# Ledger of designs, part 5: peptides against a protein of PDB entry 3WG5

Target 1, 218 residues: chain A of PDB entry 3WG5
Amino acid sequence: LAKNIVYVAQIKGQITSYTYDQFDRYITIAEQDNAEAIIIELDTPGGRADAMMNIVQRIQQSKIPVIIYVYPPGASAASAGTYIALGSHLIAMAPGTSIGACRPILGYSQNGSIIEAPPKITNYFIAYIKSLAQESGRNATIAEEFITKDLSLTPEEALKYGVIEVVARDINELLKKSNGMKTKIPVNGRYVTLNFTNVEVRYLAPSFKDKLISYITD
Target 2, 218 residues: chain A of PDB entry 3WG5 as posed
Amino acid sequence: LAKNIVYVAQIKGQITSYTYDQFDRYITIAEQDNAEAIIIELDTPGGRADAMMNIVQRIQQSKIPVIIYVYPPGASAASAGTYIALGSHLIAMAPGTSIGACRPILGYSQNGSIIEAPPAITNYFIAYIKSLAQESGRNATIAEEFITKDLSLTPEEALKYGVIEVVARDINELLKKSNGMKTKIPVNGRYVTLNFTNVEVRYLAPSFKDKLISYITD

## One batch from the design tools (peptide; made by RFdiffusion4, then SolubleMPNN)

Design b1_p24_7_s4
Fold by OpenDDE base, seed 3:
Formats: structure tokens, C-alpha cells, sequence
Structure b1_p24_7_s4 (fold): chain B 218 residues (1-218), chain C 218 residues (1-218), chain A 24 residues (1-24)
């Protein structure tokens, strides 16, 4: 019986236009191979709102389920990463990771202080993050509080509050726990039941360009 | 007679956090050598607001005059570049360059459409750009229109409207025309009269890191 | 620590208001 393929790729670092290209490339590869899903191991401190919104849209346009997995332990889906996760078909977190801290900022001043976003921007992103949560059947109140309280959650808390779907230590546990779950958003207009009973895990390596950019931006 | 040094450096591409590092590095070198001025040859389509604001602040904190020179022909100080220019001690443009188009946007959607900034953001940057213009004794009305009308100007128009100080074909003409001009903002709390009568022009090369990042982001 | 290094470590949702880049 031909095994269904699950792709796994890593995205680490700041969310930028380049991160969009990574998402697009990885998802496209998985789409071309009609994978059962792609798991994106995400570790991000945050990044650009524009890139984030484009990534969310790219995920929503995916022909296959995109699972955001906050991994490894010590990783975070901070800020932009939370939005991306909330826009995905399934969220998993490893123990010792975090999610949240979604308060929009205009940036950092020279002294490292936060340049606060004007209230209208904050309100825009409150509406946006709530929409992502609502559309995915996740906790929109907590999503709002990721901004209003700059809240960060552990995996266990995030699961408890209905922000995420799975806590898993590794890919094998993730596949086991997510098997039979429905995607939280549609794939090609339909909610998909994940089937990980007979899958081959295939890791996607970063491109040479990906490695080079990561080396420079780290 | 020991010649006074004028540094010339190039900044090309999108305004990012890395562009801030370039400005900081270049200005720091020129400060350390007690240069008469540094000329930054700027060619930018725009970029990040946070980086732009930090660059403006870094210029304003400079111990030496920072001249923004929109160069070469075909270059632009678009969007973020206009703010940087307006925050500088002197603006020059080469023929065939442009300045303006300062409308803030949240970014581009996947289809290339502009994601409009909320009105409060627009108003914030209107106030900001007007402040830069006013503080530098430049045309604040036109600065506002760079946003409200998404206006772009030729060097000749920009000079005519009092947005810039010099139109020059090259560094030699720039030095000649700007000789004896007062900086439009203070240097260490005082307006400085530029003295380019006996100067050595010293070009700063991009660092290896600068070259690598530019190669990756282009 | 360079500004870029600092920004890279502390990235909240940088609503990096991009100013309209003439080039997408």
C-alpha cells in the first residue's frame, strides 16, 4: 500500500518576506506530491505583519493541511508566529515552548524601547486575530488577550484554553495524537480528517538560499 | 594643510534594520575621523517605518553633517527614503532621480494589492513627516502631500518647492554647490556651515556583511 | 549589540509599517 507522505520542514527566525518564500516553497512541494499534510516546525520570536498576513493567506490557500508545530523545546510562536499558527489547519506545541505575545508594535527605538502602535493599529490586529481564531474554531477571547494583555501561554495552557489542538514531544507523537482530527479550517473548501495511520515522514531541507539567509539574519 | 575629509557611502535597496546598521556604521566611521561631512548616496524604493525612524534619529544624533544624496540618475528616495532625507542635514538629488510617495501602507497582499494603513497611521506619519520638514526648514505642506497625494517630485520640482537644497550631477558638483550652506538641522546643537573648499573625498565600501545581505535581499 | 541583533532577539509583532516600496 503506497504510504501517504507527510512533509516536515523547519522555519526558524524572524518572520519576513523571505519567510513567506519558505512557506510558499515548502507548501508547494507538499502540494505537488499530494501529501497528506505538511508539518512546519516553527520557532520564531515574531516579525513583520505584512509577511505574516501573506503567510496566513498562503496557508489558507493550501491544497493540503498545514500543521504548525512549535518545536523544539525552547522554541516559540511569538507574535507573528501566533497569528500564523491561528491561521493554520492544526496547531501543535512541544513541551517547553510558548505561544502569544501578539501586541503589535511599530518597532524598537534606538535604545531598544518599544515604539507603541497607535490604538487603531492595535484594534485592527485585535479584529484580525479574533477573526483567525473564530474561523478556526479556536478561543477568540484568548486570541484578543494575546494582544491586550500581551499574554503568553504554555502548551498546556494553550491546549486547555482551546487555542491549540495538540501537545506533542516529537513528530511521532504529533502524528499519533493528530490522527483522525479534523482540520480547524477548510482545505479546498472542505474540512479534512487527518489520516496518519500509514504515512512516510519526509523532511524538507532548507535550500542553500535559506541556509545563507538564516546564517546572516541570526 | 591637512585636508578635511568628506566620506561618501552608498545605501541601496529596501530600508530595513540592516540599513540602520549601515547608516550607524558609516556615520560612526565618519564621526571617528572628525569628517567635515558624510554623503550617503541613497537609492531606495522604501521600506520599514521602524527602521526609517531609527535611521532618522541616528542622523539627528550624528556628530557630523549627514548629507543625503539621491544618486545615481534613476535612483529614488521613495517612501521611507523621503523621511530619511527630510531628517538629514542636507538633501541633494541628481537629475533623473525622484523623491516622495510617502504614503504608509501595511504591506502588499499576495496579489500585489496594497494593504492600506488605517487612517490613524496615516495621520501619525503626516504629523511625523511635517515635523521633519518643519524642523529642517523645508516645505511641510509638500511633505504632507507626499502622503496625502502620494506625490513624487523631480529634483527640480523638489528644489523649487523647498523640499531639497541641491541638485547636482555628481559628488564634485554637490560639494561645490553645498559649500557654504548651513545644515538644515543642528549638529551637536549648532547649525554648521559646510566647508568643502579643501576636502578629500573618501569612499566607504560596504562591509562583507553588507554585501552578503544585499545579495540575499535583492 | 547591533540594532539588527537587538531587533532580531526581541521581535514582537513588528507591525513593520512598510512604506510603499515602489518595487513589490
Amino acid sequence: as target 1 above (218 residues)
Amino acid sequence: as target 1 above (218 residues)
Amino acid sequence: MTYSERVNKATGLNVGLRFKSLKP
Scores: peptide ipSAE 0.142, ipTM 0.600, DockQ to the pose 0.654; fails the geometry check
Fold by OpenDDE base, seed 4:
Structure b1_p24_7_s4 (fold): chain B 218 residues (1-218), chain C 218 residues (1-218), chain A 24 residues (1-24)
Amino acid sequence: as target 1 above (218 residues)
Amino acid sequence: as target 1 above (218 residues)
Amino acid sequence: MTYSERVNKATGLNVGLRFKSLKP
């Protein structure tokens, strides 16, 4: 039987509209090849709310399962990254990673102080993050606390509380553990059972543009 | 013969990641219905560069022609809006609209002064906007001047200089004038000839989320 | 300075709603 393809791509850094471009490109490639899934190795401290929302929407429109994998050890799916994860078909975390800290802010002042978001905005994102959690069958209470308490969790805590689905050390372990799992949100209107029994792993590299932007942004 | 569908949607305000979501949603709907095209009525003073780049990419990935229509009179495709337009399959403008003013800025200081972008960033966007113009067969020199001179053009000027393809007072005139035009960039790898001889116009409304975000961001 | 920050900074595009970054 022909091997199913699983794509793996890396997204690192702040969530921006360019990050959306990366998600879009990677998912599109995987869709075109009728991949079994794409795994996004995510390491982000956060970023823009609008970009985050777009990424979530793009993931939800994916024709294939999108797995967010907080990787490598030391990485985070912080702030916007948490929303992205919660909006995805499956969340995995490597040991030594973190998720959470989702409190909206308007930005940083020149002195480095946080400019707080208006309550209206905060409440909007509380509702939004709760909806993502609920729609994915994940812990909406913890999702709320990611904002209200600026809570951050370890992989073990996140798994325990029903925020994520997998703790895995590497891609191979992730594939093994997630084999037979159902997506937490629909793919093309259906919950998909992941089939990783006979897969080819294909790594996607950043485009020249991706590299250039990363170089400019770092 | 069954009527081809043309979608019309409105995007107004600052270009953000949410604006991307709007583009993505609207284009996706039109793609799903195998529309002849989607017309985006655009009115923007500008916005985020990253969101802009994502929108451009999403447009370029569209399975159907995306027409940017700077509308209504008094509207602009300023700054980020110009890039979006230049990245699209066809640009139209209504009388009394404007396009251009693409100079990147880092933001506004507390005193309202512009924080200038570093030359490296400015040069990047010069190259980027020129590439968009070149790829679409539009005036790359003017595109550069949108940045270097912060140039803004009227519809008549933009048409004259080969920045845009159509000046139209309304959707009906736009459809009439653009009928038989080829897209300025490929759709699925091919330049498409627009067929508006027998079309049904469908208006897309903002989602509840779109309305909510617009309400929050305004 | 992140690309988005640089781009936001470079394009004058209002720093949209950001979420608190754990690494400022």
Scores: peptide ipSAE 0.122, ipTM 0.354, DockQ to the pose 0.193; fails the geometry check
Fold by OpenDDE base, seed 2:
Structure b1_p24_7_s4 (fold): chain B 218 residues (1-218), chain C 218 residues (1-218), chain A 24 residues (1-24)
Amino acid sequence: as target 1 above (218 residues)
Amino acid sequence: as target 1 above (218 residues)
Amino acid sequence: MTYSERVNKATGLNVGLRFKSLKP
């Protein structure tokens, strides 16, 4: 009996143009194999807004469900990572992870102080993050507070407030808990019920380039 | 039975003189074929004020309805894009998109700080954006606040406040929802009722030049 | 141009918008 395939890949580090390439590669592989879904194990402190927006777009254009899994314990979907998660078909978090802290900044001064984004930018991203939440049927008020209060949440809090869909300790628990869930956004114009019965889990390794860039940026 | 033609084209990126050329080319093609309408899938963070004003003028001079569709999810009609939308015959937004943040700026300093426009320029664009809203029967108060408060809205908010006409997930839903709507501004001196029954959708591809410029500017 | 560069240039925001990286 042909098993449904679920891909699992890791994306770790700052969100950059290279991170976009990773997402694109991983999702493309999973699309080509008509996978039931791809799970992206995400661990990011944040990164570039432009890259983030491109990643969100790439996820939303996916032909298959993209599950963001904040993993492993100790990981975060911080800042840009939260936007990416909110743009995905399903969000899961492992215990001991965090999500939020989405206030945009222009950068860091030489002294390490944050250069604040002008209100124009902040307001833009408030609207953007709220739209992501609203589209996905997630808590738009909390999404806004990720910016306005620079709020960070635990998995339990995020689940409770309707920011995420699943708290899971590992991939097996994630698959079990999310089996039968509908995607929070459409896939090819349709909300898909996830079927993780009789699945083969395939892990995608980072490319050599991925490893090299990770090594340089870490 | 001869199908009515609806053209769909994408315009993405900064609003520049080249963006004007894209609008002009796309609208001209649709005009030449006596299309029922052209839908411009717009994704822009903003751009040049001069180019924006020229684009608005080109839209308003169109012989056919020009529908601005903020698409795909994650896209924005930010800054100059809002003006363009407000100058069009119909505005639609996909879920997960944004509109607004229209405060004019002179540019960016070397440190990335915004160089503020003088009050004279700001007041000019307040008057301009209000006029676009008023002429199109859209919310002029909110249009002003796009500048004065640098406000950005979700599709749901924009619809609720009467800034836009349609929230649609895709082209098919857009056509369905906007069928029978009157254009918000006249086409050749007349308000036109959109007829999207029995339509053929024709996608216009970017020209080689469009692709090249996009590649260089991306 | 990256989307951020586009947003930056279009919004006039050189939005090299970095999201606050939580310092590890």
Scores: peptide ipSAE 0.030, ipTM 0.231, DockQ to the pose 0.205; fails the geometry check
Fold by OpenDDE base, seed 1:
Order: C-alpha cells, then structure tokens, then sequence
Structure b1_p24_7_s4 (fold): chain B 218 residues (1-218), chain C 218 residues (1-218), chain A 24 residues (1-24)
C-alpha cells in the first residue's frame, strides 16, 4: 500500500558530484518508503555538466515521481538547474524565482570573463536540452533558447510557454495544484497520476556532510 | 534452433581500447549462444578514433545483429558513439538522448580549448562517416554535418532525418518496434529480419574489470 | 578520467563544461 507520504528535501548551491549524492540519497529514501512523490526544493546557480547529466539520469531512474520545485522566492533553477528541472516528472516554481540561462561554458578566466564552449559542445547541449523538453512534452523551442539566447524566464512566463507545470507559493499549494496531474515523464515506464489527497509531508534534513559541503562550496 | 534469446549489455563512458574489449566480449557471448540479437545500451561522450574504428569493425564482423540503443534518457551517442551507431545493424534511441557532434579533434590545450584536427584528418573522417551512413542506408548528408557543423540531434530529429531506425522508451518497446525490421547492414553477408516474438531477454553484467575500468575512466 | 573528462576528451565536450553559473 503506497503510504500517502510525500518527501520534501532541499538542494541548494552549485551542481557538483556531491549534489548527485544528495539527489541519490533523497530519492533512495523516498523510494524505500514507497512515497507518493518526492519534492526537491531547488535553488542553484548551475554547476558541472557531468554532475547535471548524472542527476537527470538518476531522476529518470527513480521509482517514484520527482518534483522539482524552484523555491523559495529568490531561488533559481539556473543553467544546470534548468536541465535537471526539464528532466524531472513535474516542475513547479514559486513566485519570484527564475529558470533558464543554460548556455554551456568552459569556465571563467582569471578576470572573471566567460570562456565560451566550442560549437560542438553548445550543439550537444542544444540537442540534449531539446530532447529533455520533447520527452517531457515541454516547450523545446524555449528550451533551445535557454542556450542560444541565454534566456531566463519568470514562473508565469515559464508556465505560459509550457516549460513548467505549476506555479505555487508553498508546498501546500504545490500539493493542491499538482494533485491529479500526470507526471511529464514515465515512472518505471508508466505515467503516474499524482495523488496528494491526505498526504503526510515529511521533510528530509540535509546530512552533516550535506551541510558541510554546502558550506564549503558557498 | 536459434534460441529466441536477446542479450542486453551496457557500455558507458569513453570509447577506449577497453571499450573494444567490452564490445568484443559481449558480442562473443551472444554469438556463442546463437542469440537473435544483442542490444548494446550505449552512453558515451566519445573517445579515441582508433578504438572507435576497431569497434565498428568488430560490429561489422558480428555473427548476429548488434543493435545500438542510446539509453537511458540523458545518455548520448556523442562523437565516437555516433560512428559506432552508424556502423551497427540497427540504431535505437530513448527519448531524452542525443546523437552527433562528430568533429575530430587532436585534444585539449591547457586552457581547455580544443586543438583542431588538420584538414587531412577531418576530411578522412568525413569520408569515413559518410561511408558508414551510405553503407547502412542512413542519411549521409546529416552524417557529414555531424562533423562539418558539429551537429547534434534529438531522437525525433534523428528518426525524421533517417539517421536512426527506432525511438523507444525501454527494451520492451524497442523489441516491439524493431520486430520484423531488416538490419541496416548485413550479418554474415545477409540482411537479417529481426524476430523478437516471445524472446527471452538476458542481461549481461559488466565484468569486474569493466566496473573497475569504468570507475577509473569515469 | 571522470565521465566529464571523458566527454571532454572524446567529444571535446569538456564535461568540465560548467554551465554558466549565474554569479550571485
């Protein structure tokens, strides 16, 4: 019997190999308890492409729905965060958040200027982000423009353009609005209708390691 | 009596001499059991040109159909992976995957910039990739553009342009969709019609060596 | 070589490709 449990966890900061470990841990806990879903409160400026791709894969392999919630107000799913969101079962954004700015870069020069990625890399990620959007039935044109124009969107714009599914002020509103929605990608090969009727919300605390690494990388 | 067996194996990471050993081992196992086919779940960013060419040759010499399946979602058949796919008996892609970006490079400079290959090398690989596409009845113009424009495609685009044969979400859908298809290149001098009616799916686990090298090279 | 280093080396995708971190 699926326990009417929804887990909520926070992932904040740069997307790194450690962020993958956080996603894996959180999703694994929720899977073990046969949760109805896990909501990841995401606030990221971006990060490493490899870690991002691994996170997307981990989400896609989840036995339960993974909802990316860009939260709290002022948070972003920037760059790598946008890919993660587009790879998830449902995207929600709080008012006052942003999504986009996905242009790949090689890094920063000593003066802080961006070292541009070669066309090969840019084209790879254009195809990748478009595939994530298409797979999830989201706006692939806008997804491409997140790279080609370095576009960033408000929650309202993202909803309007069909990039995200929900605008919600808090977890309760998110649960209410997403109740009865189908996941945008399959869970174990099947699209799941979310059931958030009379659910218990369980918050997962960051581990000590999560806190320490967040502290070091911030 | 051809055992109604289909093998499934995973090849992930850089294309190296070790990746050749993986392909060889997997295909050999499937050949020994007279499998109907082997499906290679491929997720690669690319790798060495020499290893890639050897892998293509090994696939071409296979006694059974070798199906390259770009899987799972988020995976790629990038660079060397595209050549491998184009050299195979059938290409499938999962939603959320990519193919292309085949421009040869000499390597990376200390600053991470690409060291371009000389025109002679680029022209060699243009001819090579076009030959693979033509031989398999796939879109040779797009194959060339994988190099000249460093083009990358979604599964839907790749299917539309005649680069790949199947878009499938999982192994079961792949088997269902590819059932009755002819191989795009010969098997032992003959084009084979795939028979996936009531097949047993056998997963080949990576060897300890495969795991270790994947770990080291990842 | 990390998968990132692999993608970088093989595709020229410097998987050490950082996506533009919007500096806070």
Amino acid sequence: as target 1 above (218 residues)
Amino acid sequence: as target 1 above (218 residues)
Amino acid sequence: MTYSERVNKATGLNVGLRFKSLKP
Scores: peptide ipSAE 0.029, ipTM 0.233, DockQ to the pose 0.206; fails the geometry check

## One batch from the design tools (peptide; made by RFdiffusion4, then SolubleMPNN)

Design b1_p26_6_s1
Fold by OpenDDE base, seed 1:
Structure b1_p26_6_s1 (fold): chain B 218 residues (1-218), chain C 218 residues (1-218), chain A 26 residues (1-26)
Amino acid sequence: as target 1 above (218 residues)
Amino acid sequence: as target 1 above (218 residues)
Amino acid sequence: MFKAKRPKGGVILEVVGGPVKKAKLE
């Protein structure tokens, strides 16, 4: 019997244009194989807002469900990572991870101080993050507070407040818990019920390019 | 009868990328020998947040239990050391040690004054430390107070408040007291019951590189 | 779908960037 395939790939580090290329590559592979879903193990401190918005758009254009899994323990979907998660078909977090801290900044001064974004930019991202939460049926109030209060949440808090859908220790628990869940946003205009019965898990390795860039940016 | 092996290694000084390499090396050796556990004798004033987070991840990815032992008397698991401990399978402290003081800073001014971290960073680490505590079934309220109140605890206080699992004077008392305890986080997805009956203790020496860097940073 | 014109420029959504990567927990 043709096993349903679930892909798993890792994205770690800063959100950049290169991170977009990773998302695009991984999702494209999974789309080509008509996978049941792709799980992206995400660990990011954040990054560029422009890259983030492109990644969100790529996820929303996916022909298959894209599950953001904040993993491993100790990982974060911080700032830009939170937006990416909120733009995805399902959010999972491992215990010991965090999500939030979404206030936009213009950068850091030479002394390490934050250069604040003007209210115009902050308000733009408030509206944007709220729209992602609303479209996915997630807590838009908390999504706003990720900016206005620079709120960060534990997995348990994020689940409790309806920011995420699953707390799972590993891929097997994630598959088990998310089996039969509907995607929080449509796939090709339809909400999809995830079927993780009798699935084959396929891990996508980072490309040589992925490894090289990770090495340079670390 | 093949004696169960417990490794013991020391990590002392500032938490840096090099400290990560030490953790990785020590844990890898113990994993290769299928040790019952590794005990890391930790004495640190803290260090870099990025290195700390990588160390926590490495511990959580360990194939064997990693016990953080704040040792010897007079040692500290200060700041970054507290996070590392909270990310581990078991925490022990020797009498006369301390844990806590976890508030993030950006650094020190030329005049030696602390450059405070902005709320964005502080809140991020609050969520992170709480998630580590929650995952390990340790006191998340106290974990937060390690930041918000810059709280430091004695071993007796830390035990009383459910931050740590064992107060022990030496390795022998640690092994005796922790025998039959379950790990506070999973090892390869499973909570492990520690078996320290009829164990051989093997001490890992610092590498020549470890000695050299310790000498330079001291 | 959020239709607002994207802010132009290097807006950063990062908790640990630049000198902050050097956040010290000491």
Scores: peptide ipSAE 0.132, ipTM 0.445, DockQ to the pose 0.071
Fold by OpenDDE base, seed 4:
Formats: sequence, C-alpha cells, structure tokens
Structure b1_p26_6_s1 (fold): chain B 218 residues (1-218), chain C 218 residues (1-218), chain A 26 residues (1-26)
Amino acid sequence: as target 1 above (218 residues)
Amino acid sequence: as target 1 above (218 residues)
Amino acid sequence: MFKAKRPKGGVILEVVGGPVKKAKLE
C-alpha cells in the first residue's frame, strides 16, 4: 500500500511577495504528490498585508490540508503570521512560541516610531481577521483583540481560547495529536479528517532563490 | 571509562548578532564532543531582540544541555539576558547578580530618554516571555512582571519565585548542586537528568574574532 | 468569505519589523 506522504517545509522571516512564492511552491509540490497534508513550520515577525492576503487565499485554494506549525520553540506567528494561521486548515504551536499582535500600521518613521494606520484600514483588518476566525470556527473575539489590544498569546492560552488546535513539541507529536482531527476549513469544499497513520514525512528544502533572498532579508 | 566533559564559556556584553555567533560556536563545540553540558557564564545588560530570539532558538535546538550561569558576582542577565536564561535548560546565578528588567524599548532619544515601544511590541514580548517560562516550568507571572513592572530580582528572590534553579558561588558549586537535576526543557525531545559525577571541566576561550568584536563593542 | 476590496497601499502587519527588529531589550 502506498504510504501517505506528509510534506514539511520551513518559512522564516518577513512576509513578502517572495514568501507567497514559497508558500505557492511548497503547496504545489505537495498537491502534485497528492500528499495527506503539508506542514509549514512558520517563524515570522509579520510583514506586508497584501502578501499575507495572497498567502491566505493560496492556502484556502489548496487541494490538500495546510497545517501552520509555529516552530521551533522561540518562533512566532506574529501579525501577518497570525492571519496566515487563522486562514489555514489547522494551527499548531510548539511550546515557547507566540501568536498575535495583529494591528496594522503604515510603516515606521525615521526615529523608529510607528506610523499608525487610519481607522478605515484598522477596521478593514478587524473585519478580515474576524471573518477568518469565524470561517474556521476559531475565537473571533480574541482574533479582534489581536488587533484592538495588540494581544499576543502563548500556545496554552491560544489553545484554551480556541484560537489554535494543537500544542506539539515536534513533528511526530503534531502528527500524533492531529491524527483524526477535522480541518477547520474545507479542502476542495469538504472538511477533511486528517489521517496520519503510517505516513512518510518528506522535508522540502528552500530553493537556491529562497536561500539567497533569506540571506538578503536577514 | 571516558570522563564526562562539561564545557564552560563566557559571554559578556551586549546581545547582538555576534553574540549569536558566539553561542552557536560554543554550543557546536560542546555538541561535537558529546559533552554532558555546556555552562555559559553570562553577563549582559541586554541587547537586540532579534539576536536574543535567535539565541533562544539555538539553545533550544542544542543536542546537549545549555546551562546559563549569571556570573561572576556583579554580573547581570538583564533584559535580553533574562529571555536567554528562560529559554535555557537550567538557570544558575551567583550571589550578587541580578535578572529581569525586560521591557522592550525602541531605543534612546538624543537626550538619553527611552523611546517606548508601542503596545504591539510590548504585548508580543509579554507573550513570548510567558511562553518561555511556561515551557520551562518557571514562574510565568514573574516573567510577565519582568516586562510590565520592569521587575529585577536577586538570585535568592529568583530562586524563591521559581524563576531559576540554582544559586552557586562558582562552577564547582554549580556542578555539585545541579548534579541529578532534570533539565527544565527537553534535550533532543527528552528531559535530561544532569550527571556531573566525575566530570572534566573544559574552558572555551573566545576566538580571535570574538576578542576583536568584543574590543570594538566595549 | 470576506469579499471587501483590499486596501491599497503598503499596510504592514509586522511586530518585529523595521525598528522592532531593532527593539532593544536592554
């Protein structure tokens, strides 16, 4: 019997148009191989809202489940990363990670101060993040507070409040705990029950382009 | 029977990308020799948040226990140093040292006044530091207060409140007291019982590069 | 599905971007 494949890929750093290309490439590879799922190990301080929205859309259009795993310990799904997580089929976090702090800004001044977004933009993203939470059956009140209070949560808090589905120390524990869980959003119009019994884990490496851009942006 | 090796290295000064390189080098040497542990004698006023987060990740990814030892007397694990400690397998402090004061700032104004971090950043680091404390089974309430109250503690207070594991005057006392303790976070996915019976202590010196950069940043 | 028109412009959703990468924990 052909082994079910689970892909694992890492996305680290700022969310940009290039990060979209990484998501698209990784998900496409996993789709082509009819993988059971792809796990994205995410560590991001956030980034561009436009790139984030494209990434969310790409995840939601995936032919296979996309699991966002905030990993390793010390990683974060900050700001744009939270939106990406909320747009995914399953959220996992490792102990020692964080999620939240989603208030939009226009940028930074020369002195490093935040240039605040006007209420129109803030309210747009409040509605957007609430929609992602509601569609995924996650805590929309907390999702709003990620913006209105710049709230950030631990994995335990996020699990407790129904923002995430799994706390796991590693990929093996993630697979074990998420086995038999339903996706929080549909895959090809259906909620999928994850089957991680007898799976082969395949790690996707960054492309040469991915490595080069990561090196330039670090 | 081959002696168990414990490495000891010193990291002093501001937490920067270069400090990450020091941690990485020292831990890598100790990993290569399958050391029982590495002790990092830490004395820092703090530094960059990004460098700190990378250091925490590197510690948590270590194949061997990493012990943060705030040493010598008069040293501190201030700000970024506290996060590093909370991300480690064991925290020790010498008498006459301090830990805490973790509130993030954007920098200093021309007049030397602090440029406060916006709530977005502060709340992010609150969640992050609480997560580190929770993962390590340390006092998350006090960890939060290191930020919200800019709290700083003595070794005795830190031990009392369950922030640290050992108060020790020197390396020999540290090894004696920590012998048989379990790591506060996993090593290779497992909590390790430290075995400091019949160990050889090896001191790692700063590289030439380390000395040069320390000289430039001091 | 949220169908509102995307805001035009360089909206940033970043915690540790720009000066925050430079946030000092000192």
Scores: peptide ipSAE 0.129, ipTM 0.433, DockQ to the pose 0.072
Fold by OpenDDE base, seed 3:
Structure b1_p26_6_s1 (fold): chain B 218 residues (1-218), chain C 218 residues (1-218), chain A 26 residues (1-26)
Amino acid sequence: as target 1 above (218 residues)
Amino acid sequence: as target 1 above (218 residues)
Amino acid sequence: MFKAKRPKGGVILEVVGGPVKKAKLE
């Protein structure tokens, strides 16, 4: 019986155009092998909004379920990472991780002070993040508060408030807990029931390129 | 007689954290070999202000002269590229290149319209670019107008207005014309007279990483 | 689907960096 393949890949560091390429490469490999899913172990402080929106679009266009797993302990899906998670088919978090702090900023001044985004941009991302939450059946009020209050949540809080679907310590627990769950957004126009019975876990190594860019963005 | 080494490296594409690593790598190699200078052939539409400021700082901390050469014909030192140039020990441009358009933006809206930086940011970069020009003995009025008027200049105009030091068609002409010039900013606290008599030109290839990121940022 | 015409440049969704960092000079 052809084992259901689950790919696991890591994305660490700043969300950039390169991070989009990582997502695209990882998802494409998993699509080509008709994987049951790909799990992206995500640890990011955030990054570029344009790259984030590209990544979300790539996830939404995936032929297979894309699971965002905030991992390892100490990792975050901060800012852009939260948007990516909310755009995914399933969100999981490890204990000791965080999600949120989604307020757009224009950057940091020389003195390290935050440069605020104008209301037009903030409102755009409020609408966008609420849309991601609503489309995925996740808590749109909390999604908005990730911006308006710069809210950050623990895995337990995020689960409690209906922002995420799973708290898991490792890949094995994630597979066990998410087995039989429906994707929060459609895959090829259908909500897919995840089947992690008799799966082969296949780790995708960062390409030499991926290793190199993570090193630069750390 | 130990030939004075001049390194030549290319930086093409968007100014990012990776571009900082390119600058750092290239300058470090040239420093280690006690090169007379490094020439960076620059072609950029601009990029991130943080990466730009880090690059400028790295140039200013260089143990050897760093020459920014806007090359080849058709290249630009646009936006962030202009700041990098103004932060360097010498600026050269090839015929058919441009410099300027330094107004900070927050990005592009969905409709492709520019999102303006708030006055706080614009004023910060006005002060910053004027400081770079003043420190290098270059035209601070034009440097400000690169922001306030979104001014772009030809090599001939940039030379005429005292923004750049050399117009050169190629590396050989650049070396010839810049020979005996003093650096516009100090190297290790001293203004250095460039000695390009009997030089060995050594090209630094983009690392495999450099090739890969240029491909992503194009 | 909100075809978010992606703000191309400069909006940073990052928790760590100072104001000047995120200005897009593009």
Scores: peptide ipSAE 0.124, ipTM 0.383, DockQ to the pose 0.084; fails the geometry check
Fold by OpenDDE base, seed 5:
Structure b1_p26_6_s1 (fold): chain B 218 residues (1-218), chain C 218 residues (1-218), chain A 26 residues (1-26)
Amino acid sequence: as target 1 above (218 residues)
Amino acid sequence: as target 1 above (218 residues)
Amino acid sequence: MFKAKRPKGGVILEVVGGPVKKAKLE
């Protein structure tokens, strides 16, 4: 009986064009193997909005379910990470993680102060994040408040408010809890019911390139 | 009968990337020896948020219970130290110590005034600290108030409010009181019941590197 | 599908990159 495969890969750090390449690579591998899903263990403070939007688009174009898992404990899906999560087929969070704080900025001044984005940019991202939430049947009001109030949530709050679908301590609990859930967005135009019965978990290691770039950006 | 080993190590001063290396080293030694636990005697005014988050993650990834012990009397788990404690398997405090005061800042101005963190950052850490408290079954309301009210607690208050698990005068009292307690977070996915019956206490000395860096930062 | 024109420039959606990496919990 061909074992259903679930891939697990880690994406950590700032969201950049390189992070897009990581997502694309990981999803492509999982697509090629006709995996039941890929779980992306995400830990990010955020990053570039352009890269984020490309990542969201790549996730939404996936031939397989892409699960964003904010993991391990102490990780975050902050800012750009929240958008990525909201653009995915399923969101899970480990205890001790956070999601939110999505207000766009132009950067940081020399004194560490935030250079605010003009209202035009802020409003663009309000509309964008609400659209992601609405498309996925997640809480669009909270999604807006991630920007307008700089809201951040615990896993329990995020679950309670319908921002995320699963709180799970580890991959095994995630698989157990998400088994039988429908994807929050379609896969190839169809909502998929996840089947994590008798799955083989395959971990994707960072490529050599992935390791090198993480070393340069840390 | 192989004596159960408990390691004790000291971490003092500002939380930095070097403090992460100390935690990693100490925990790794204790893991290699399959110790029953490691007790970290913590005295910190706080430090860098990034280093703190990495330390929390390292603790939560430990193969053995990590006990944060705010010690000796007069010590504090201030700011970043509180987060570290809340991320650990068990918190103890000695009489005459304190915990809390967790509001993030960007730094100090030349005149010694605090440069406030923007709401985005503050809210992020509110969610983060609440998540740590919730994960560990500790008082998440008080954890939030460590930020929103700059709350600091005595050991007795912290115990009463369910922030910490033990008030102990010394290592021997800590071992006695914590014997039979369950870890507040899992070890390798399981809550561990601490067994401090007939334990050998081993003190880890600071490395030569640890001593050198403390000398440079003091 | 959100078709709004992408903002031009380096919009940052970051919490921890600048100030939070530099955020002090002291």
Scores: peptide ipSAE 0.129, ipTM 0.458, DockQ to the pose 0.071

